# Peptides against a protein of PDB entry 6IDX: the designs that were tried, part 104

Target 1, 380 residues: chain A of PDB entry 6IDX
Amino acid sequence: KELAKLSADVTFATEFINMDGIIVLTRLVESGTKLLSHYSEMLAFTLTAFLELMDHGIVSWDMVSITFIKQIAGYVSQPMVDVSILQRSLAILESMVLNSQSLYQKIAEEITVGQLISHLQVSNQEIQTYAIALINALFLKAPEDKRQDMANAFAQKHLRSIILNHVIRGNRPIKTEMAHQLYVLQVLTFNLLEERMMTKMDPNDQAQRDIIFELRRIAFDAESDPSNAPGSGTEKRKAMYTKDYKMLGFTNHINPAMDFTQTPPGMLALDNMLYLAKVHQDTYIRIVLENSSREDKHECPFGRSAIELTKMLCEILQVGELPNEGRNDYHPMFFTHDRAFEELFGICIQLLNKTWKEMRATAEDFNKVMQVVREQITRA

## One batch from the design tools (peptide; made by RFdiffusion4, then SolubleMPNN)

Design b2_p15_1_s2 (from b2_p15_1, 11 letters changed)
Fold by OpenDDE base, seed 5:
Structure b2_p15_1_s2 (fold): chain B 380 residues (1-380), chain A 15 residues (1-15)
Amino acid sequence: as target 1 above (380 residues)
Amino acid sequence: MDWFIKLLIKRNKES
């Protein structure tokens, strides 16, 4: 107890570390021997002292043994661990993950996100905070392949649901520390969009071109009676598609794939358009057909609008930026849906279309409409 | 983002 309190002092910490005191603390954890009277209390103070000593940055986190890591991970994975031990164990694991890629690899083998989710189902917000902090650390330090797997896993849908129900909708005020961890988790979740945001469309890739053709099909062929004979020559078909791509509001009516070669937003804009077309088909068709039937120069170019809106949303959400330690602004909405970004896009594209009509905008007003929409999104 | 939450809540009530 006294050691744990004194370990917060840098002078004491330096002297204690110089006396190999930290090695003694690590060995106490490594021993795992529950045979001592007051073991839980002793262990809690040992872990506190260890954490406080390591927070001075005098000793590298790489000094810890695999046995130490396994013991700490064991305290997080075991049911009915003392709250104080659990809190310190989560904090130690977080610090290990953040400070060493080698330790991250070892910890990622010993613990699962599923085990950490169990610590979110408690009434103790401090435990919940440390559990999310460790999840965030694991997400941040994960290789890109593993990060995407963590995101696509049933674990993330479950994690999102548990956070929503037990943290955000909890009966207790959210503390600043928890708000920060929710912000970090949100940022890390949106950073998964960065790859798609920075992926250029290949105009020669047939599979990607087929997605653009599918957007055309959903908009225009869903109402077309099958009676329009396929017999008009290849040139009439190309001219028809060019007209349809103009009606869809692409900038390049001949080759819409060229509109997705600019990064950001690259392929992410096409993903959003396809999501809207498949999941919110009636909304998509309505937006496209309402503007495609206009001859009054007040047509809202859907394709161009979708691309620029996707870019704008990435800018507003700071996609690809690292979490800032001073920020606590999380959006509870992003925990309500698994495709929250695409749903946000689907709402914002309707807002854009409405704003365009209300402003009686033309193609020359495009940037003004986008600025008004930006203000509406950011003030909301 | 309060309006967005309101819009989602409204959409979830209309579905």
Scores: peptide ipSAE 0.015, ipTM 0.574, DockQ to the pose 0.019; fails the geometry check
Fold by OpenDDE base, seed 3:
Structure b2_p15_1_s2 (fold): chain B 380 residues (1-380), chain A 15 residues (1-15)
Amino acid sequence: as target 1 above (380 residues)
Amino acid sequence: MDWFIKLLIKRNKES
């Protein structure tokens, strides 16, 4: 107990570390010997002292043995561990993951996100916070190939549902520390959009062009089987498509693929449009047809609006930026849906279309409408 | 209340 308290002092910590004191603490954990009276209390203070000593940054995290890692991971993966031991074990694992890629690899073999979900289903918000913090650390340090799998595990209705029901909708106020971890998780999840945001459309890629054609089909040929899209466009068909792409509000009516060559938002804008068209088909068709039926200069260009809105949302959400310390601004709605960004887009595109109508805007007013919409989104 | 929820609430009041 005194050691744990004194270990927070940098002067004491330096002297204690110079005396190989930290090695003694690690050996106590590695021994796993429950033979001592008050073992749980002693272990809790040992882990506290260890964490406080390591937080001074004097000793490398790579000094820990595989036996130590397995013991700490064991305290997290085993049921019915003392709350005090569990909290410190989660914090130690978080610090290990954050400070060493070698330790991350070892920990990722010993612990699954599924095991950490069990620690979210408790009433203790501190345990929940440490569990989310460790999930965030694992997500942040995951190789790029595994990030999508972890995001899919997060996007698995289960983890989101557990966070929503046991954390966000819990019977207690969200503390600052939990709000920060929820913010971090949100940022890390939105950063998965960066690849698509920075992916340029290839105007010569037929598969990508077929997505634009599908947007046209859904808007204008809703009863037409997609299998009957005949690939050989006659000049008459090309002229027809140019009219349709104009009605869709693309800037380049001849080759709408050119509108997606700008990064950001690149292909992410097309993903949002396709999601809206497939998941919210009635809303999509309504927006397109309401503007395509206008013979007046007050048509809202859907395609251009969707691209610029996607870019604006990426800027507002800071897509591709690392989470900042001291920020606690998370969006509870993000935890309600697996495709939360696309749902946000679907809401904001309707707001844009409404604002365009209310302003009686023309194509010359486009930037003014976007500014008003930005203010509406950011002040909301 | 986050900006997104406020936006939803505003939209639902105006519909």
Scores: peptide ipSAE 0.016, ipTM 0.587, DockQ to the pose 0.020; fails the geometry check
Fold by OpenDDE base, seed 1:
Structure b2_p15_1_s2 (fold): chain B 380 residues (1-380), chain A 15 residues (1-15)
Amino acid sequence: as target 1 above (380 residues)
Amino acid sequence: MDWFIKLLIKRNKES
C-alpha cells in the first residue's frame, strides 16, 4: 500500500528501480502463490506499484517475462477474480500492448476479445472502461491483415451489441473516460474503411465494371422484363448505357469507372452506392428516377454526389486518422448496425438530394450544395 | 443528441 503511493513519485521510483525493486514485484506476480493470507490485497497493491513505476518510462516494458504476462492474462481470463486485481490487470495489459509490439503479440495469443466482452456485461463502469481500453489497444496495434479479420469477426458484432446494451443504454451516465474509449473504438472502426477509401478502381477490372452495370440495371431495368432486352446491335447497347450512366449522374458517363480512380474516396464510394442499391433499393431507385426524368438542368447528379458525399463523410469522420486523447465525442448510432457507415451514407444522400431540390440547384451550384449539406451533417 | 441520431430521426420523419 505505501509502496503503491510512493511509486507515483519519480524520485522514489528512480531509487526503487535502481535497487531492482521492480524485478522483485514482477517475481511476486510470477510466483502465483495463492496460499498467503491477504494475497488478493497484497497482489492488488503490487500491481498498482508496478503500474505506477512503469508509468515513469524509466524501465522498458520489454523487460517483463512471459510468465508475468501469462499471470496477468490469467487474472483477466479467469472468472471470479477480485475487482481490484482485474482492473489493474486490464490496465497493465493495455500498457503492455501500447508500449511493445513484442508484448502485443504475446498478449494477443493469451487473450481473446470474447474474454474481454465478458467484462463489459457488468455494472462496474470502471471495469467496462478498462476492458474497452484493452480492446482498443489490441485493435490499434493489430497488423493490417488482422484488423480486417477482427472487424469482420462475430466477436466484433457481438462487441457492438454488448457495448450498446450494457454501456450506452445502461442506466448510468457515461463518464469522460468511457466516452473517450467509445470514441477511440469508433475511430478505429472507421479506419477499417481506409483501405477501400484509398483503393483506386482499375477501369480494366471487369468485376468492378459489372458492379457499375448492376447499379444501372437496378435503377432502369427493375421494371423491364429481362425477355425484352432487344438484340439491338452492340453499338446501340453502348449508346443506351452511356445515356443511362448520364442519367445516373456520373461525371464520365462514357466510362463511369474513371470516376472511381480518385482517392479518396476510391472504391469506398462504389461500395456505398452498391449497398444503397441492394439494401435500400426503393430509396435508390427513387433518387435516381426523380433526377433522371428531369430535362430542366435541376437534376441532382447521383453518381457525382455519391462520390463527393463519401469523400465528405470520410473527412467528417476523420477516416485514417489516429484517435486523439483529448476527444470523447462518440456516435451511439454507429453501435446499432454492422454497416453503420453505409447506413449513414444512405441517410446523407437523401439529405443531399432534398437539399439540392430545395435550393433549385444546377450543376454549377454543386459545391454550394455540398457545403450546405456538410453544415447540416456537422450541426445535426 | 448525437448528430447521427438527428439525421436518422429526420429521415424517418421525411419518409
Scores: peptide ipSAE 0.015, ipTM 0.579, DockQ to the pose 0.019; fails the geometry check
Fold by OpenDDE base, seed 4:
Structure b2_p15_1_s2 (fold): chain B 380 residues (1-380), chain A 15 residues (1-15)
Amino acid sequence: as target 1 above (380 residues)
Amino acid sequence: MDWFIKLLIKRNKES
């Protein structure tokens, strides 16, 4: 107990570390000797002292043994552990993950996000906070392949649901520390969009062109079976498609794929358009047909608008930026839906279309409409 | 209430 208190002082910590004191603490954890009277209390203070000593940054986290890591991971994975031990173990694992890529690899083998989700289903907000903090650390330090896997996993849906129901909609006020961890998780989740945001469309990729064609089909041929892939369309059919791509509001009516070569927003804009067309088909068709039937030059160019709106949303959400320690602003709505970004896009594209009509805008007013829409989104 | 919730509520009132 006194050691744990004194370990917060840098002068004491330096001297204690110089006396190999931290090695003694690690060996106490490694031994796992449950036979000691007051073992749980002693272990809790040992872990506290260890964490406080390591927080001074004097000793590398890489000094810890694999046995130590397994013991700490064991305390997090076991259902019956003292709350104080669990809390300190979560904090130690977080610090290990944040400070060492080698330790991250070892910890990621010992602990699953599913095990950490169980610690969110408790009434203790401190435990919940440390569990989310460790999830965030694992997510931040994961290689891109593993990060995408973590995001696509059933674990994220479950995590989102548990956070929504047990943290956000909980009967307890959210503390600043929890709000920060929710902010961090939100930022890390939005950063998964970065790959698609920075992916240029290949104008020569037929599969990507077929998505643009599917957008045309859904808008104009809603009753046509997708099996009627137009074979090598006569020059008249190509001219018809150019007209349809103009009606869809693409900038390049001849080759709409060229509109998706700009990064940001790259392919993410096409993903949003396809999501809208498939999930909110009536809304998509309504927006496209309402603007395609206008002969008054007041047509809202859907394709161009969708691209620039996607870019704007990425800018507003700071996609690709690292979380800031001073921020705690999170959006609870992003925890309500798995495709929350695409749903936000679907709301905002309707707002844009409405604003365009209200302003009686023409193509020359495009930037002015986008500015008004930005203000509407950011001041809401 | 975050801006996204406000947008959703606004949409639901206009539908």
Scores: peptide ipSAE 0.015, ipTM 0.585, DockQ to the pose 0.019; fails the geometry check

Design b2_p15_1_s3 (from b2_p15_1, 11 letters changed)
Fold by OpenDDE base, seed 3:
Structure b2_p15_1_s3 (fold): chain B 380 residues (1-380), chain A 15 residues (1-15)
Amino acid sequence: as target 1 above (380 residues)
Amino acid sequence: MDWFIKRLRERRRKS
């Protein structure tokens, strides 16, 4: 107990470390010797002292043994561990993951996200906070390939659902620490969009061009039996497509692929448009057809609007930005759906279309409409 | 318990 308090002092910590004090503490954990009276309390103080000593940055985290890691991971995976030991073990694992890529690899082999999710199903907000903090650390330090796997995994859907039901919708106020961890998780989740946001469309990529063609097909050919595509010559098809791409509101109605060469938002805008067209087809068709049938210059250009809205949403959500320690602003709505960004886009594009109509906007008013929409989104 | 959480906040701010 006194050691744990004194270990917070840098002078004491330096002297204690010079006496191999950390090695003694690690050996106590590694031994697993339950023979002492008050073992749990002693272990809790040992783990506290260890963590306080390591926080001075005098000793590398890489000094810890595999046996030590397995013991700490064991305290997190065992259901009947004392709350005080569990909290300290989660905090130690978080610190290990954050400070050492070698320790991250070892910990990622010993602990599953599923085991950490079990610690979210409790009434203790402190345990929940440490569990999310460790999940966030694992997510932050994961290789890029594994980050995408973590996002796509059933574990992420389950994690989202458990956070929503047991943390956000819990009968207790969210403390600042929990709000920060939820913010961090949100930021890390949106940062997965950065790659697509910074990916330029290749106008020569046929697969990407086929997506734009699919947007056209869904908007204008959804009722046409595919059997009645008349063998109309290549020129009539090009002229037809140019009209359709103009009606879709692309800036480059001759080659809409050129509208996606700007980064941000690059291909992420096309992903959002395709999601809207496939998942919310009736909404997509309605928005496109309501504007395509107008001849009064009050047409809302869907393609341009979708691109600029995607960019705006990326700016508002700070996609690609690192989590800031001073921020605690999380949005509960992003825990309600797996494709929360695309769903937000679908809501905001309808808001944009409505605002455009209400303002009786023309193409010259585009930036004014976008400014009004930005204010509406940021105040919601 | 509050002391330990407070220290965790202070540590994150220094790293």
Scores: peptide ipSAE 0.026, ipTM 0.734, DockQ to the pose 0.109
Fold by OpenDDE base, seed 1:
Structure b2_p15_1_s3 (fold): chain B 380 residues (1-380), chain A 15 residues (1-15)
Amino acid sequence: as target 1 above (380 residues)
Amino acid sequence: MDWFIKRLRERRRKS
């Protein structure tokens, strides 16, 4: 107890470390000897002292043994551990993951996100906060290949549901630190879109061109069999497509693929458009046909709008950026759906189309409309 | 409990 209190002082910490005091604390944890009277209380103070000492940055986190890591991971993975030990163990694991890639690898073998989800189903917001902080640390330090796997895993879908039901819709106000951890988790989740955001469309890739053709088909030929491959269309068919791509609001009516060569938003804009067209087909068709039937200069260019909106959403959500330590703003909607970015796009494109009409905008007003829409999105 | 939450904030500020 007194050691844990004194370990907050840098002078005491320096002297204690010089006396190999941290080694003694680590050995106490490694022994796992539950036979001592007041073992749980002693262990909680030992773990507190260890954290306070390590927080001075005098000793490298790489000094810890695999046995120590396994003991700490054991306190997190076991269902019946004292809350005081659990809290400190989560804090130690989070610190180990953030400070050492070698420790990350070892910890990632000992614990799963699924095991950490159990610590979110409690009324203790401090435990919930450290559980999310550890998940965020694991997500941040994961190699690229493992990050995508983590995001696609059942554990991640379940994690979102548990966070929504037990944290966001919980009966307790969200504290500032929990809000920050939710923000971090959101940013790390959206950073998985970076690859698609930075992927240029290849105008010569037939499979990518077929997606653009599918957007045209869904909008104008919804009753036509998709098996009618865009074969060698006669000049009349090419001229028809140019008209259709103009009505879709692409900037390049001859070759809409060129509109997706700019990164950001690259292929991510096409993914959003295709998602809208397939999942929200009635909404997509309504937006396209409402603008395609206009003979006035007040048509909203859907294709251009979708691209610029995707770019704007990436900027607002800071896709590809590291989480900012000072921010705590998160969007609850991102925990309600597994395709939350595409759903957000679908809401925002409807808002854009509405705002365009309300402003009686023309193509010359495009940037003004986008600015108004940006303000509307950032205030919501 | 407040100490542990404070620690998270202070540690971020130092990294």
Scores: peptide ipSAE 0.276, ipTM 0.888, DockQ to the pose 0.135
Fold by OpenDDE base, seed 4:
Structure b2_p15_1_s3 (fold): chain B 380 residues (1-380), chain A 15 residues (1-15)
Amino acid sequence: as target 1 above (380 residues)
Amino acid sequence: MDWFIKRLRERRRKS
């Protein structure tokens, strides 16, 4: 107890470390010896002292043994551990993950996101906060391959559901630190969109062109069986498609694939359009047909708008950026749906279409409309 | 404020 208090002092910490005191603390954890009276209390103070000593940055986190890591991970993965030990163990794991890639690898083998999700189902907000902080640390330090694996649909759905129900909709106000951790989790999850955001469409890829054709089919031939998609159309059909791509509001009416060669937002814009067209078909058809039937130059160009909106959403959500240590602004809707970005796009494209009408905008007003929409999205 | 939550904030401020 006294050691844990003194370990917060840098002078004491320096002297204690010089006396190999930290090694003694690590060995106590490594021993796992439950034979001592008040073991849990002693261990809690040991872990506190260890954490305070390490927080001075005098000793590298790489000094810890694999046995130490396994013991700490064991306290997080075991169903019945003292709350004080659990809290300290989560804090130690988070620090190990953040400070050492070697320790990250070892920890990622010993614990799962599923085990950490169990610590979100508790009433202790401090434990919940450290559980999310550790998840965030694991996501941040994961190599790209493992980051995608951690992002499996089930773990994400379950994690989001638990956070939504036990944290966001919990009976307790969200503290500033929890709000920050939720923000970080949001940023790190939206960063998974970076690959698609930076993927250029190949204008010569027939499979990618077929997606654009499917957008046309859904908008204009909704009653037509997809099997009746006529092959390489005659010149008359090519002229017809050029008209349809104009009505869809693409900038390049001849080859709409060219509109997706710019990154950002690349293929992510096409993904959003396809999601809207398939999942919210009535909304998509309404937006397209309402603008395609206008001859008054007040038509909202859906294709161009969807691309620029996707880019704008990526900018607003800071896709590809590291989380800011001072921010705590998270979007609760991110936790309500597994395809939250595409759903946000679907809401925002309707807002854009509405705003375009209200402003009586023309193509010359496009940038002004986008600015107004940006302000509307960022104030919401 | 729990000491541990204070610690998280302080570490971020120092990074």
Scores: peptide ipSAE 0.277, ipTM 0.884, DockQ to the pose 0.134
Fold by OpenDDE base, seed 2:
Structure b2_p15_1_s3 (fold): chain B 380 residues (1-380), chain A 15 residues (1-15)
Amino acid sequence: as target 1 above (380 residues)
Amino acid sequence: MDWFIKRLRERRRKS
């Protein structure tokens, strides 16, 4: 107990560390000896002293044994652990993950996100905060190949549902630290879009060209009886497609695939368009047809708008950037939808079309409309 | 304020 208090003092910590005192604390954890009266209280103070000592940055986190890691992970994975031990164990694991890639690997083998989710289903907000902090640390330090597995649809759905129901919709106000951890989780999840944002379309990839053709089909052929496709030659069909791609508002009416060669937003813009067209088909068709039927130069170019909006959303959400330590702003919508980015795109593209109409914009006003839309999105 | 939550804030402020 007194050791845990004194360990906050840097002078005491330095002397205690110089006397190999931290090694003694680690051995106490490793021994697991429940024979002592008040073992749980002693262990809680031992873990506190260990954290306070390590927070001075004098000793490397790599000094800890695999036995120590297994004991700490054991306190997190066991259902009936003292809350004081659990809290300290989560804090130790989070620090280990953040400070050492070698410790990350060992910890990732000993604990699952599923075990950490159980610590979100409690009334203790401090436990919830450290559980999310550890999830965020694991997510941040995961190698690229495993990062997608951590973000797999099932684990992510369950985690999001639990966070939504037990944290966001909980009967307690969200404290600043919890809000920061939710922000971090949001940023780390949106960073998974970076690959698609930086993927250039290959104009020669027929499978990707077929997606652009599907966008055309959904917009224009959904009302046409399939029977009357006249056997007109390949050239007349290409000329018809050029007109349709103009009506879709692509910059390159001849080869719309060229519009997706710019990164950012690359293929992510096409993913958003396809999602809108399939999931919100009526909204998609309405937006396209309302702008294709105008002869007054007030047409909002959907294709160009969707690309530039996707890029703007990536900029606003800071896709590919590390979480900012000073931010705590998170969007509850992120936890309500599986495809939250695409849904946000679907809302924002409607806002863009509305703003375009309200401004009575022409193609020359495009950048001005985008600036107004940016201000609207960032104020919401 | 829980010491542990304060610790998280102090670590971020030092980083």
Scores: peptide ipSAE 0.272, ipTM 0.882, DockQ to the pose 0.134

